# Designs tried in a protein design run: peptides against a protein of PDB entry 3VA4. Part 33

Target 1, 107 residues: chain A of PDB entry 3VA4
Amino acid sequence: EPIGQLRLFSGTHGPERDFPLYLGKNVVGRSPDCSVALPFPSISKQHAVIEISAWNKAPILQDCGSLNGTQIVKPPRVLPPGVSHRLRDQELILFADFPCQYHRLDV

## One batch from the design tools (peptide)

Design b1_p28_1_s3 (made by RFdiffusion4, then SolubleMPNN; from b1_p28_1, 13 letters changed)
Fold by OpenDDE base, seed 1:
Structure b1_p28_1_s3 (fold): chain B 107 residues (1-107), chain A 28 residues (1-28)
Amino acid sequence: as target 1 above (107 residues)
Amino acid sequence: SEAEEALAAHEARREEAAAELAAILASL
C-alpha cells in the first residue's frame, strides 16, 4: 500500500494527478517506467528520486542531475544533484516548472 | 450524506492548497 503521495497540480498540461509513493525508490521522470511518470519535455527521463526507507521516516528527495532542476518552493531552494533533501509533509516541489506537493498518508 | 460531506471537505482542502501554491509562485 502507498505510504505517501505526490500531487501534480493542474495546469496547462492538464488536470491534477496524484501519484502513490511506496517504500523504496520512487523515480520521478519523463520515462514511462518511472513511478511518477511526468511525460513532459522539460522533465528529464530520470529527473529525481523520492526514497522512502520506512513508513515513519521522512522521505529523501534527490535530483538526479536533471536538466531543468528540482527546487523546493518554500523556502526557495535549488537542490544540487545527488544531495539528499528530507521532505516535510505538505512540501511544495518544482520539478522543472511543474509544481507538486508531497503528502504523507496516514496509513 | 457523509460521502458528499467527505468529498466536499476533500475538495475544499485541495482548493486551499492550490490557492496557497498560486500565491507562493506569484511571489517568486
Scores: peptide ipSAE 0.029, ipTM 0.549, DockQ to the pose 0.031
Fold by OpenDDE base, seed 2:
Structure b1_p28_1_s3 (fold): chain B 107 residues (1-107), chain A 28 residues (1-28)
Amino acid sequence: as target 1 above (107 residues)
Amino acid sequence: SEAEEALAAHEARREEAAAELAAILASL
């Protein structure tokens, strides 16, 4: 059922975790109610959103005005709040200091 | 299609992503 996946790489926080992404808005944040719940102090309660409008469209990542930011790794870019960034498959993302990777699933 | 392109990109970028991840982790 998931159309995509967000992988949180292992670190001092613990082991690697994979979060399924679905059609619509997938909220990334510290709040346990988030689709991608990253329960870390440096993550904002509502940190970012990954919106998937269709299975054949690249997801859109937006920072939600997070305190510690959302960054694309290559090319290096800090995402301004509310600015749409189209995610490429295998794209590496930093939510605050947490390295993640978007992975498109074949559905 | 964008979906087809994305699927092709998966295989092509896997090696690059691994290297980039290593660099990221080293810089944290």
Scores: peptide ipSAE 0.024, ipTM 0.572, DockQ to the pose 0.033
Fold by OpenDDE base, seed 5:
Parts: structure tokens; sequence; C-alpha cells
Structure b1_p28_1_s3 (fold): chain B 107 residues (1-107), chain A 28 residues (1-28)
């Protein structure tokens, strides 16, 4: 079952979308093979990864060397490629210019 | 535990994420 959720907020691309996050690696990217598939030109084929090692541990976000970057919104921080960032519940993230939010599910 | 912190934060911070996001994005 899903342990977390990534919400893509509504925008010029269309309505809000929710993506389930599972144990293991959840790849964020433009490729349709990604767990979090964001089919937008500014998103890299493999843009970032959200890794969940256990239900009782915070997910780890890493940028995969994306062209347009991955950023934490509050406080503002650009994620260097391959550097681990522990996601807090309700964390606001920018993949390129697409605003998202991580949400822990009740499991 | 980390899970307990996450649950507590989930319950406490069910605030208007959209409004907060809008304010932050307007400042970037």
Amino acid sequence: as target 1 above (107 residues)
Amino acid sequence: SEAEEALAAHEARREEAAAELAAILASL
C-alpha cells in the first residue's frame, strides 16, 4: 500500500494530481516509466527520486542531475544533484517550475 | 519516534497549503 503522496498543484498544465508513493525508489520524471510521471518539457526524463526505506522513516529526496533543478520552497534551498534531503511532512517542492507537496499517509 | 512526529505534524499542520504556497511563490 502507499506510504506517502506527492501532490502536483493545479496550474497552466491542468488540474491538481496526486501520486502515491511506495516503499523503495519513486522516480520523478518526464518518462512514462516513472512512478511520478510529469509529462512536461521542462522536467527531465529522470528528474529526481523519492526513496522510502521504511514506513516509520521520512522519505529522502535527491535530484538526479536534472536540467532545471529541484528546490525546497520553505526555507528556499536548491538541491545539489545526488545530495540527500529528508522530506518533512507537508514539504513544498519545486521540480523545475512545478510546485508539489509531499504528504505522509496514515498507514 | 519519527513516525510519531510525522503523524503529529500531519494532524497539526492541516493548514491551507495552497494559500501558503501562493504567498511563497509570489515572493520568489
Scores: peptide ipSAE 0.026, ipTM 0.579, DockQ to the pose 0.032
Fold by OpenDDE base, seed 3:
Structure b1_p28_1_s3 (fold): chain B 107 residues (1-107), chain A 28 residues (1-28)
Amino acid sequence: as target 1 above (107 residues)
Amino acid sequence: SEAEEALAAHEARREEAAAELAAILASL
């Protein structure tokens, strides 16, 4: 069962999309094999990873050395590659220029 | 289920979150 959700907000790319997040590593990237597949040129094939170690722990977001970066919106912060960031519920994230929101599913 | 309720609650705040995002992005 999904433990979280990553919402890609609607934009010029199209409508809003919701991606389920599971225990383990949820790779965010342009590759269709990614758990969170963002098929956009500005997204790296393996852009970032959201790792969920347990249902009761905040996910860890890491940029994977992406070309166009991963950022937290509030407060603004560019994530250095490989540096762990603990996601808060409803946290707003930019993968390149694509705004997303993490949501914890309370199951 | 709690998941359904949580999702519904989240959806209820969706517009607010979108507005907040827009405001933040505009301030950057």
Scores: peptide ipSAE 0.028, ipTM 0.595, DockQ to the pose 0.034

Design b1_p28_1_s4 (made by RFdiffusion4, then SolubleMPNN; from b1_p28_1, 16 letters changed)
Fold by OpenDDE base, seed 3:
Structure b1_p28_1_s4 (fold): chain B 107 residues (1-107), chain A 28 residues (1-28)
Amino acid sequence: as target 1 above (107 residues)
Amino acid sequence: AEAAEARAAHEARREEAKAELEAILASL
C-alpha cells in the first residue's frame, strides 16, 4: 500500500490527479517511467525526487536540476538543486507551473 | 524571440498557479 500521496490540482491540463507514493525514491518528471509522471512540456524528464525512508519519517524532496524549478509555496522557497527539503503533511509544491500537494496516508 | 515569448508565458502561468494556491489556502 502507498505511504503518501501527491495531488495534482485541476487546471487547463485537465482534472485533478492523485499519485501514490511508496517507500524509496519516487521520481517526479515528464518521462513516462517516472513514479509521478507529469506529461507536460514545462516539466523536466527527471524533475524532482520524493524519497520516503520509513512510514514514520517525513519524506525528503529534492529538485534534480530541473529547467523550470521546484518551489514550496508557504513559506515561499525555491529549492536549490540537490538540496534536501523535509516535506510536511499538506505541503503545497510547485513543479514548474503545476500546483501540487503532498499528504501522508493513514495506513 | 520565440524562446523569450515561451519563457514569458511560462512565468505568467507560474504566477497564476501561485495565486490559485493562495486562494485555496484562504478557503480552508
Scores: peptide ipSAE 0.259, ipTM 0.767, DockQ to the pose 0.303
Fold by OpenDDE base, seed 4:
Structure b1_p28_1_s4 (fold): chain B 107 residues (1-107), chain A 28 residues (1-28)
Amino acid sequence: as target 1 above (107 residues)
Amino acid sequence: AEAAEARAAHEARREEAKAELEAILASL
């Protein structure tokens, strides 16, 4: 059962996509092996990780040293590699040039 | 040179994406 959701907004790449997030590490990246597979050139093979623990369902986002970075929109923040950022419900995120939104599921 | 050009293009699209997200935020 998914604990959260990552929404990729619609754009030139295509329509909106929703990715389920589960307990453990949800890797965001261009690699097809990623839990959140974003098959776009600007996305690193392993771009970022959204980790959700059993004891705390609030996800921790970390950039994995991506080429084009991971940013939080409000408040504006570029995430240094490996620095933990706790995601809030409805948080807006940029993975490289791709706008996304985290949604906490009520489970 | 190719990589630099690609990065510049990504940066331009990133700024556009930021503007879109800011517009979404403003509508909430």
Scores: peptide ipSAE 0.290, ipTM 0.788, DockQ to the pose 0.371
Fold by OpenDDE base, seed 5:
Formats: sequence, C-alpha cells, structure tokens
Structure b1_p28_1_s4 (fold): chain B 107 residues (1-107), chain A 28 residues (1-28)
Amino acid sequence: as target 1 above (107 residues)
Amino acid sequence: AEAAEARAAHEARREEAKAELEAILASL
C-alpha cells in the first residue's frame, strides 16, 4: 500500500500524473529507474528524494544537487542540496519547472 | 548561446509554474 502520493499537475508536457510513494526512499528524477520518473530534460537523472520512514511521520524531501533545483511554494523556499525538508500534507513543490503536490494517503 | 537561451526559457517556465501553483493555493 502506498503511504503517499506525488501529483504532477497537467501542463504542456501532458496530462496530470500521480505517483505512489512508499516506505523508504522514493527517488524523483529523469531516470526511468526512479520511483517518480519524470522524463524531462530539465529534471536531473536523480533530482530529489522523498523518504518516508513511517506511515505516521512526515516524509522528508531532499534535493540531490539537481541542476535546476527544488522549491517549496508556500512559504517560498529554495531547498539547499541535501538539506532535509519535512513535507506537509498538500505541500506544493517545484522540481525544476514542474509543479507538483504531495498528499498523504490514509490506507 | 544555445545554453543561455535554454536557461532563460527554463526560468520563464519556472516562474509561470510558480504562479500556477500559487493560484492553486488560492483556490483551496
């Protein structure tokens, strides 16, 4: 059972896509081997990681030294590489220029 | 150069994406 979900909003790239998030490390990146595979040139092969240690704990987001960065929208924050950010439910995230949203699943 | 133009285009798209996300937030 997925613990959370990362939504990629629709845009010029195509329709909305939803990615399940599981316990452990969920890598976000351009590589098809990533848990959250975003096959776009502006996304680094391994762009960021969402780590979920337990179902009842907030996931941790870290940028992996990506070329085009990872940002939180509100309050606005550019994530320094390797610095842990605890995700809030419904958090809006930019991976490079791609708008996403994290939400917790109750399963 | 090509890389500079690509970066400028990327930055423009990023700002647009930020505005879109802020609009989504405002609607919630």
Scores: peptide ipSAE 0.256, ipTM 0.768, DockQ to the pose 0.332
Fold by OpenDDE base, seed 2:
Structure b1_p28_1_s4 (fold): chain B 107 residues (1-107), chain A 28 residues (1-28)
Amino acid sequence: as target 1 above (107 residues)
Amino acid sequence: AEAAEARAAHEARREEAKAELEAILASL
């Protein structure tokens, strides 16, 4: 079962979408084979990764050297490529210009 | 020039998205 969820808020791209996150590495990217497939040109083929090592631990977000970056909204932070960022529940994330939110699922 | 416009458009969308997310945060 999914341990977390990444929500892509609605926008010009379409309606809100929810992506399940599992133990291990959940790749965020434009490539259709990504765990979190965001098929938009501003998203890198492999944009970022959300790694969940355990159900009871905060996921780790890393930008994969994306072109348009990965940012945390509050507090504002641009994530340096490859640097681990521990996600808080309800964390608001920008993958390029796409607003998302991570939330933990109760399991 | 076209590339500059594309970059500007991207930046505008990013800032708009940030504002939207901040508004969401403020409403929580």
Scores: peptide ipSAE 0.290, ipTM 0.783, DockQ to the pose 0.276

Design b1_p28_2 (made by RFdiffusion4)
Fold by OpenDDE base, seed 4:
Structure b1_p28_2 (fold): chain B 107 residues (1-107), chain A 28 residues (1-28)
Amino acid sequence: as target 1 above (107 residues)
Amino acid sequence: SEVTRLERQVTDLEVQVTALEEQVTSLE
């Protein structure tokens, strides 16, 4: 049962894609083994992680020391590696230059 | 506003809880 969804907006890379987010670690990265697989050169193999615990179902985002970074859009800020950020519903995130949006699912 | 202030406080607390949980786990 997915707790949330990460939407990759459409762009030059192709159409919009939705990724389900589950309890535990949801790795964002270029590697096809990632829960959120973004197969683009500017994305690190293991770029970031969205962790959802059983105790706190609000996703916590961390950059994993990616080359091109992770940014919060509103309000704008770069997320330093290893620094925790609690994702809010409808929050916009940039992984490198790829805009994404978190959506909390009502389950 | 008061609502936004409280929302920020909740967020900060949730982040802190996560950090503490990670520390506890690392000690086990």
Scores: peptide ipSAE 0.032, ipTM 0.524, DockQ to the pose 0.019
Fold by OpenDDE base, seed 2:
Structure b1_p28_2 (fold): chain B 107 residues (1-107), chain A 28 residues (1-28)
Amino acid sequence: as target 1 above (107 residues)
Amino acid sequence: SEVTRLERQVTDLEVQVTALEEQVTSLE
């Protein structure tokens, strides 16, 4: 069962979409094989990864050396490749220029 | 549930501690 959710907000690309997040590595990227598939040119094939080790632990977000970067919105922070960032519930994230929000699910 | 709520609070505190540690490190 999913223990987290990544919401892609609506925009020029289309409507809002929700992606379930599971234990282990959830890859964010343009590739259709990604757990969080964002089929947009500005997104790298393997853009970032959200790793969830346990339902009661903060997920770890890492940029995978993406072309257009990964950043936290508030407070603003660009994530260097491979640097671990612990996600807070309701945290806003930019993958390239696509705003997303992490939501921790009640399990 | 109550357990879920408390676990969320613990997780949030862990994140806050990490953020503070990063701030301290940046000052050294």
Scores: peptide ipSAE 0.203, ipTM 0.681, DockQ to the pose 0.017
Fold by OpenDDE base, seed 5:
Structure b1_p28_2 (fold): chain B 107 residues (1-107), chain A 28 residues (1-28)
Amino acid sequence: as target 1 above (107 residues)
Amino acid sequence: SEVTRLERQVTDLEVQVTALEEQVTSLE
């Protein structure tokens, strides 16, 4: 069962999309094999990863050395590759220039 | 539920602690 959600806000690419997040590694990237597949040219094939170790623990976000970066919105912070960032509920994230939001599901 | 609310508070505190630790490290 999904224990988290990543929302891609609507934009020039199209309508809003919600991606379920599960225990383990949830890869964000342009590759169709990714858990969170973002088929856009500015997204790296393997852009970032959201790792969830347990339903009652904060997920860990890491950039995978992406070309156009991963950024936290509040407070503004560009994530260096491989550096762990714990996600808060409702946290806003930029993958390249695509705004997303993490949501913790009530399980 | 109350359990869910408390667990959310715990995860938020974990995030806050991590952020503070990163700030301290950057000053050393």
Scores: peptide ipSAE 0.209, ipTM 0.689, DockQ to the pose 0.017
Fold by OpenDDE base, seed 1:
Structure b1_p28_2 (fold): chain B 107 residues (1-107), chain A 28 residues (1-28)
Amino acid sequence: as target 1 above (107 residues)
Amino acid sequence: SEVTRLERQVTDLEVQVTALEEQVTSLE
């Protein structure tokens, strides 16, 4: 069962999309085999990763050295590559210029 | 509040544990 959800807000790219997040590594990237596949030119093939531990279910976000970066919206912060960030419920994230929101699911 | 402070501490510890787990995994 999914532990969380990553919502890609609607925009010029198209409608809103929701991606389930599971235990383990959830790769965010342009590659179609990514858990969170964002098929947009400004997204790196492997852009970022959200890893969720089975022990604490904490979703940890890391940028994977993406070209156009990963940013936390509030408070605003560019996430340096490889730096861990614990996602909180309702947290807003930018992958390149694509706004997303993390949602914790009650399980 | 105290609750908020403790929640922040838990978050920091969770991040640290994850980082250590990644290091261990990379060594294997």
Scores: peptide ipSAE 0.067, ipTM 0.563, DockQ to the pose 0.020; fails the geometry check

Design b1_p28_2_s1 (made by RFdiffusion4, then SolubleMPNN; from b1_p28_2, 16 letters changed)
Fold by OpenDDE base, seed 5:
Structure b1_p28_2_s1 (fold): chain B 107 residues (1-107), chain A 28 residues (1-28)
Amino acid sequence: as target 1 above (107 residues)
Amino acid sequence: SAAAVEEQRKEDLEVLKEALEELEEALE
């Protein structure tokens, strides 16, 4: 049962996609075996990770040393590699130039 | 050049950040 969801907004790449997030590490990256597979050249093979330790705890987002970065929109912040960022519900995130949104699922 | 590509990407990201920020503010 998914605990959260990462939405990739629609764009030139195609339609909106929703990715379920589970307990543990949800890797965001270009590699097809990533939990959140974003098969785009500007996304690093292992771009970032969203770690959920418990359903009632905020997920932790870390950039994995990606080429094109991971950014929080509000307040604007580029995430240094390996630095933990606690995700808020409805957090807007840029993985490279791909706008995404995290939201907590009601479970 | 690599520098030019990087600069363009930075500009694009700034635009996207601004757009998404406006979206987030509208949803609050």
Scores: peptide ipSAE 0.115, ipTM 0.631, DockQ to the pose 0.046
Fold by OpenDDE base, seed 3:
Structure b1_p28_2_s1 (fold): chain B 107 residues (1-107), chain A 28 residues (1-28)
Amino acid sequence: as target 1 above (107 residues)
Amino acid sequence: SAAAVEEQRKEDLEVLKEALEELEEALE
Protein backbone atom coordinates (compact mmCIF):
# COMPACT_ATOMS: atom_id res chain seq x y z
CA GLU B 1 0.00 0.00 0.00
CA PRO B 2 1.51 3.32 -1.06
CA ILE B 3 2.04 5.92 1.64
CA GLY B 4 2.82 8.81 -0.66
CA GLN B 5 2.84 9.92 -4.25
CA LEU B 6 5.25 11.77 -6.48
CA ARG B 7 3.61 13.57 -9.37
CA LEU B 8 5.52 14.53 -12.50
CA PHE B 9 3.71 17.46 -14.09
CA SER B 10 2.84 17.40 -17.76
CA GLY B 11 5.19 19.07 -20.21
CA THR B 12 7.01 18.67 -23.49
CA HIS B 13 8.00 15.17 -22.33
CA GLY B 14 4.37 14.08 -22.22
CA PRO B 15 1.39 13.83 -19.90
CA GLU B 16 1.33 13.93 -16.12
CA ARG B 17 2.57 10.79 -14.35
CA ASP B 18 1.99 9.67 -10.76
CA PHE B 19 4.43 7.40 -8.94
CA PRO B 20 3.52 5.58 -5.72
CA LEU B 21 5.89 5.88 -2.76
CA TYR B 22 6.30 3.10 -0.21
CA LEU B 23 8.02 2.47 3.10
CA GLY B 24 11.78 2.48 2.73
CA LYS B 25 13.90 4.05 0.02
CA ASN B 26 12.24 5.23 -3.18
CA VAL B 27 14.97 6.01 -5.69
CA VAL B 28 14.35 8.72 -8.27
CA GLY B 29 16.40 8.33 -11.42
CA ARG B 30 16.81 7.55 -15.09
CA SER B 31 17.48 3.86 -14.53
CA PRO B 32 14.42 1.70 -15.19
CA ASP B 33 14.96 -0.09 -11.87
CA CYS B 34 14.22 3.09 -9.93
CA SER B 35 10.99 3.34 -7.95
CA VAL B 36 10.44 6.66 -9.67
CA ALA B 37 11.80 6.10 -13.14
CA LEU B 38 12.28 9.34 -15.07
CA PRO B 39 13.72 8.20 -18.41
CA PHE B 40 15.22 11.51 -19.44
CA PRO B 41 18.86 12.28 -20.33
CA SER B 42 19.13 15.16 -17.86
CA ILE B 43 18.18 12.87 -14.96
CA SER B 44 21.00 10.90 -13.34
CA LYS B 45 20.78 7.10 -13.19
CA GLN B 46 20.33 7.44 -9.46
CA HIS B 47 19.35 11.07 -9.05
CA ALA B 48 17.76 11.28 -5.61
CA VAL B 49 16.06 9.22 -2.93
CA ILE B 50 12.87 9.68 -0.96
CA GLU B 51 12.99 7.67 2.25
CA ILE B 52 9.83 6.98 4.22
CA SER B 53 10.53 5.46 7.63
CA ALA B 54 6.93 5.38 8.86
CA TRP B 55 3.45 6.39 7.75
CA ASN B 56 3.30 9.07 10.44
CA LYS B 57 6.68 10.64 9.67
CA ALA B 58 7.60 13.10 6.96
CA PRO B 59 9.60 11.62 4.09
CA ILE B 60 13.26 12.55 3.71
CA LEU B 61 14.57 13.69 0.33
CA GLN B 62 18.27 13.49 -0.53
CA ASP B 63 20.07 14.30 -3.73
CA CYS B 64 22.48 11.50 -4.65
CA GLY B 65 25.12 13.68 -6.26
CA SER B 66 23.15 14.19 -9.42
CA LEU B 67 24.62 16.04 -12.37
CA ASN B 68 21.81 18.55 -12.76
CA GLY B 69 20.68 18.79 -9.15
CA THR B 70 17.60 18.64 -6.99
CA GLN B 71 15.83 21.79 -5.87
CA ILE B 72 12.98 22.77 -3.61
CA VAL B 73 10.84 25.40 -5.31
CA LYS B 74 9.16 27.30 -2.49
CA PRO B 75 11.12 28.63 -0.81
CA PRO B 76 13.87 28.03 -3.38
CA ARG B 77 16.72 25.82 -2.23
CA VAL B 78 19.30 23.70 -4.00
CA LEU B 79 19.84 20.48 -2.06
CA PRO B 80 23.50 19.63 -1.43
CA PRO B 81 24.26 15.96 -2.10
CA GLY B 82 23.45 13.68 0.81
CA VAL B 83 21.83 16.39 2.92
CA SER B 84 18.45 15.42 4.31
CA HIS B 85 15.41 17.53 3.51
CA ARG B 86 12.12 16.77 5.23
CA LEU B 87 9.32 16.87 2.67
CA ARG B 88 6.13 18.75 3.40
CA ASP B 89 2.83 17.69 1.91
CA GLN B 90 2.38 19.27 -1.53
CA GLU B 91 6.10 20.09 -1.72
CA LEU B 92 7.18 21.27 -5.17
CA ILE B 93 10.47 19.76 -6.35
CA LEU B 94 12.69 20.12 -9.39
CA PHE B 95 14.71 17.09 -10.44
CA ALA B 96 16.99 18.73 -12.96
CA ASP B 97 14.42 20.75 -14.93
CA PHE B 98 11.51 18.37 -14.34
CA PRO B 99 8.83 19.75 -11.99
CA CYS B 100 7.30 17.36 -9.48
CA GLN B 101 5.09 17.42 -6.42
CA TYR B 102 5.04 15.20 -3.34
CA HIS B 103 1.64 14.29 -1.92
CA ARG B 104 0.85 12.42 1.28
CA LEU B 105 -1.77 9.71 0.84
CA ASP B 106 -4.40 8.85 3.42
CA VAL B 107 -3.79 5.21 4.33
CA SER A 1 -13.61 21.64 -3.26
CA ALA A 2 -12.73 20.68 -6.80
CA ALA A 3 -12.56 24.35 -7.74
CA ALA A 4 -10.14 25.06 -4.91
CA VAL A 5 -7.94 22.14 -5.95
CA GLU A 6 -7.88 23.38 -9.53
CA GLU A 7 -7.02 26.91 -8.42
CA GLN A 8 -4.17 25.62 -6.25
CA ARG A 9 -2.90 23.57 -9.18
CA LYS A 10 -2.92 26.68 -11.36
CA GLU A 11 -0.95 28.60 -8.74
CA ASP A 12 1.54 25.75 -8.39
CA LEU A 13 2.08 25.69 -12.15
CA GLU A 14 2.75 29.42 -12.17
CA VAL A 15 5.29 29.04 -9.36
CA LEU A 16 6.95 26.18 -11.22
CA LYS A 17 7.07 28.18 -14.44
CA GLU A 18 8.81 31.05 -12.69
CA ALA A 19 11.26 28.66 -11.02
CA LEU A 20 12.11 27.09 -14.37
CA GLU A 21 12.63 30.49 -15.96
CA GLU A 22 14.99 31.47 -13.16
CA LEU A 23 16.86 28.19 -13.54
CA GLU A 24 17.23 28.68 -17.28
CA GLU A 25 18.44 32.23 -16.73
CA ALA A 26 21.02 31.04 -14.20
CA LEU A 27 22.34 28.49 -16.70
CA GLU A 28 22.97 31.10 -19.43
Scores: peptide ipSAE 0.199, ipTM 0.727, DockQ to the pose 0.026
Fold by OpenDDE base, seed 2:
Structure b1_p28_2_s1 (fold): chain B 107 residues (1-107), chain A 28 residues (1-28)
Amino acid sequence: as target 1 above (107 residues)
Amino acid sequence: SAAAVEEQRKEDLEVLKEALEELEEALE
C-alpha cells in the first residue's frame, strides 16, 4: 500500500491527479514508465525522484538535472540537481510549471 | 474540520498561484 501521495493540482492541463508513493524511489518525469508520470513537454523524461526509505521517515526529493527545474514553494527554493530535500507533510512543489503537493498517508 | 481543510486548501492555492506567476515572470 502507498505511504505517501503526490497531488498534481488541476490546471490548464486538466483535472487533479493523485499519484501514490511507495517505499523506494518514485521517479517523477515525462516518461510513461515513471512512478509519477507527468506527460507534459516541460517535464523532463526523468525530472526528479522522491525516495522513501521508511514509512516513518520523511521522503527525500531530488531534482535529476531537469531542464525546467524543481522548486519548493514555501519557503521558496530552487533545488540544485542531486541535492537532497527532505519533504515535509503538505509540501508544495513545482515541477517545472506544474504545482504539486506531497502529503503523508495515514498508514 | 471540513472548514479548516477548505481554508487551508484555499491558502495553498493562493500560494501556488503567486509562485507560478513569479515563475512565469522569470521565464519572460
Scores: peptide ipSAE 0.145, ipTM 0.679, DockQ to the pose 0.026
Fold by OpenDDE base, seed 1:
Structure b1_p28_2_s1 (fold): chain B 107 residues (1-107), chain A 28 residues (1-28)
Amino acid sequence: as target 1 above (107 residues)
Amino acid sequence: SAAAVEEQRKEDLEVLKEALEELEEALE
């Protein structure tokens, strides 16, 4: 069962999409085999990772050295590569220029 | 409430809009 959800807001790229997040590593990237596949040129093949542990359901977000970066929106923070960021429920994230929101599911 | 959820959504969108504008400006 999914522990969380990553919502990609609608935009010029298309409609809103929701990606389930599971225990373990959820890779965000342009590569189609990513858990969160964002098939856009500005997204790195392996852009970021959201890791969720069974003992700590709060996801840890890390940028994977992406070209166009990963940002927390509020408060604003550009994530240095490999630096862990604990995602809060309803956290707003930019992967490159693609706005997303993390939502913790009731499980 | 539904109204509160909608208001929060609106606020989130405004925050995102501002963040995107700042990002776009920084990239130019």
Scores: peptide ipSAE 0.184, ipTM 0.707, DockQ to the pose 0.026

Design b1_p28_2_s3 (made by RFdiffusion4, then SolubleMPNN; from b1_p28_2, 23 letters changed)
Fold by OpenDDE base, seed 5:
Formats: sequence, C-alpha cells, structure tokens
Structure b1_p28_2_s3 (fold): chain B 107 residues (1-107), chain A 28 residues (1-28)
Amino acid sequence: as target 1 above (107 residues)
Amino acid sequence: SAAAIEEQREEDRAVLEAARAAEEAARR
C-alpha cells in the first residue's frame, strides 16, 4: 500500500498526474522503469530519489546529479547532488521545470 | 471543503510558478 504521493501539477505537458510512493527507494526520472516516470526531455533518466524508510518518518529526497536540478520552493533551495533533504508534508518541488508536490497519505 | 482544496492548489501553483521563473532568470 502506498504511504505517500507525488503530484505533478497540470500544465502544457498535460493533466495532473499522481504517483504513489512506497517504502524503499522511489526513483524519479525520464526512464519508463522509474517509480515516478516523467517522460520529458528536461528530466534526467534517473533524476532524483525519494526514499521512505518507515511509514511514520519523513521521506528523504536526493538529487541524483541531474542535468537540470531539483529545487525546494519554500524556502528556496537548489539541492546539491546526493545531499539528503527531509521532505515536509505538502512540500513543493521543482524537478527541472516541472512543478510537483509531495504529500503523506493517511494509511 | 472542495473549494478550499482548489484554492490551495491555485496558491501552490502560483508559488511554484514564481519559483520556476526566478530560477530561470537566475540561470541567465
């Protein structure tokens, strides 16, 4: 059962998409085998990873050395590659230029 | 409420758009 969700807001790329997040590593990237598959040229094949160690702990986001970066919006921060960022509920994230939001599911 | 959820989504979108614009401007 998913314990989190990553939302991709609607835009020129299409409608809103919701991706379930599970325990372990959830890879965000352009490759179709990624847990969060974002098939867009500006997204790296393996762009970032959201790691969830337990249902009651905040997920950890890491950029995987992506070409166009991963950014937290409030407060503004570009994530250095491989540096752990603990996700807050309702965290607003830019993967390259794609607007996303993480939220915890009630399970 | 549904209305409150939609309003929050619009606010979130605006914040994200501003952040994207700022980052794009900073790269130039």
Scores: peptide ipSAE 0.367, ipTM 0.811, DockQ to the pose 0.027
Fold by OpenDDE base, seed 3:
Structure b1_p28_2_s3 (fold): chain B 107 residues (1-107), chain A 28 residues (1-28)
Amino acid sequence: as target 1 above (107 residues)
Amino acid sequence: SAAAIEEQREEDRAVLEAARAAEEAARR
């Protein structure tokens, strides 16, 4: 059962897509075997990871040394590679230039 | 409501677009 969701907003790339997030490591990247597969050239094969250690703990986002970066929007912050960022519910995130939002599911 | 959800999505999109624009400007 998914504990969270990552939403990719609609844009020139196409319609909105929602990705379920589970306990453990949810890899965000261009590779098709990623939990959150973003098949776009500007996304690194393994771009970032969202780790959920427990249902009652905030997920941790880390950039994996991506080429085009991972950015938190409010307040603006570029994530250094490997540095843990605790995700807030409704957090707005840029993976490269792709607009996303994390939200917790009521499960 | 569905309308409120759509409005929030539009606001979120605007914030994200502003962030992209600011990042591009900072690279110059």
Scores: peptide ipSAE 0.332, ipTM 0.794, DockQ to the pose 0.026
Fold by OpenDDE base, seed 1:
Parts: C-alpha cells; structure tokens; sequence
Structure b1_p28_2_s3 (fold): chain B 107 residues (1-107), chain A 28 residues (1-28)
C-alpha cells in the first residue's frame, strides 16, 4: 500500500510520471532498481532517498551525495548530503534539474 | 475542479522553473 507519491512533472524528457512511495527507504536515482527510477544522465545512480517511517509521520528526504544536488524550492534550499529534510505535503523538489512534487496519499 | 487542479500544476511548474533558472544563473 503506497503512502505517498512523487510526481515528476512533464518536460522535454517526456510526460508526467507518478511514483508510489512506501514504508521504508525509497531511493531516487538513475539506477533502474531504484524505487524512483529517473533514467537521466544528470541524476546520480543513487541520488537521494525518501524515508517513510509511518503513514502519519512526515517523510524524510536526504541527498545521497549526488553530483547535481537536491533542492527544496519553497523556501529555497540546497540539501547538504545526508542532512534530513522533513517533506511537507505538496513539497516542490528539484532532483538535479528535474522538477518534482511530493504528496501524501489518502489511505 | 479539474481546471483548478491544472491551474495549480501550472503554478507549481512555474515556481519550479523559476527556481531552476535562478540556480543555473547563480552557478555561472
């Protein structure tokens, strides 16, 4: 049962894609075995991780030492590697230059 | 409404685009 969702907005790369997020670690990266597989050269093989400990707790986003970084948009913040950021519902995120949004699912 | 959802998506996109552009400009 997915608890959250990560939306990749449409762009030159293609149409919008939605990735389900589950309890535990959801790895965002270029590697095809990532929970959120973003097969783009500017994305690191293991770029970031969204960890969900419980349905009623805010997910934690961490950059994994990516080459091109992870950014929160509002307020603007580049995430230092390994530093925990609690995701708010509807959080706007840049993985490298790819625009994404986290949202909680109603379960 | 569907229209409101799409409008919000466009606003979100614009915010993201502006943020991306600002970051790219700052790196130059």
Amino acid sequence: as target 1 above (107 residues)
Amino acid sequence: SAAAIEEQREEDRAVLEAARAAEEAARR
Scores: peptide ipSAE 0.365, ipTM 0.806, DockQ to the pose 0.027
Fold by OpenDDE base, seed 4:
Structure b1_p28_2_s3 (fold): chain B 107 residues (1-107), chain A 28 residues (1-28)
Amino acid sequence: as target 1 above (107 residues)
Amino acid sequence: SAAAIEEQREEDRAVLEAARAAEEAARR
């Protein structure tokens, strides 16, 4: 079962979409093989990764050297490539300019 | 409540939009 959820807010690209997050590596990117597939030109093929350990359900977000970056909103921070960021529940994230939110599922 | 959830979503959206606008402005 999913441990978390990544919400893509509605916008000019279309309606809101929710992506389940599982134990292990959840790749965010434009490639269709990504766990969180965002098929938009401004998203890198492998843009970022959300990793969830079996012993700790709190995810770690890393930018994968994306062209247009990954940003945490509160407090504002551009994530340097490969630097781990521990996601908090309800964390607001920009992948390029796409607004997202991480939600921890109660499991 | 459903209303409270929707209100929070709108607040979250506004925060994200402000962050995006700030980033775009910084590039110009």
Scores: peptide ipSAE 0.341, ipTM 0.796, DockQ to the pose 0.027

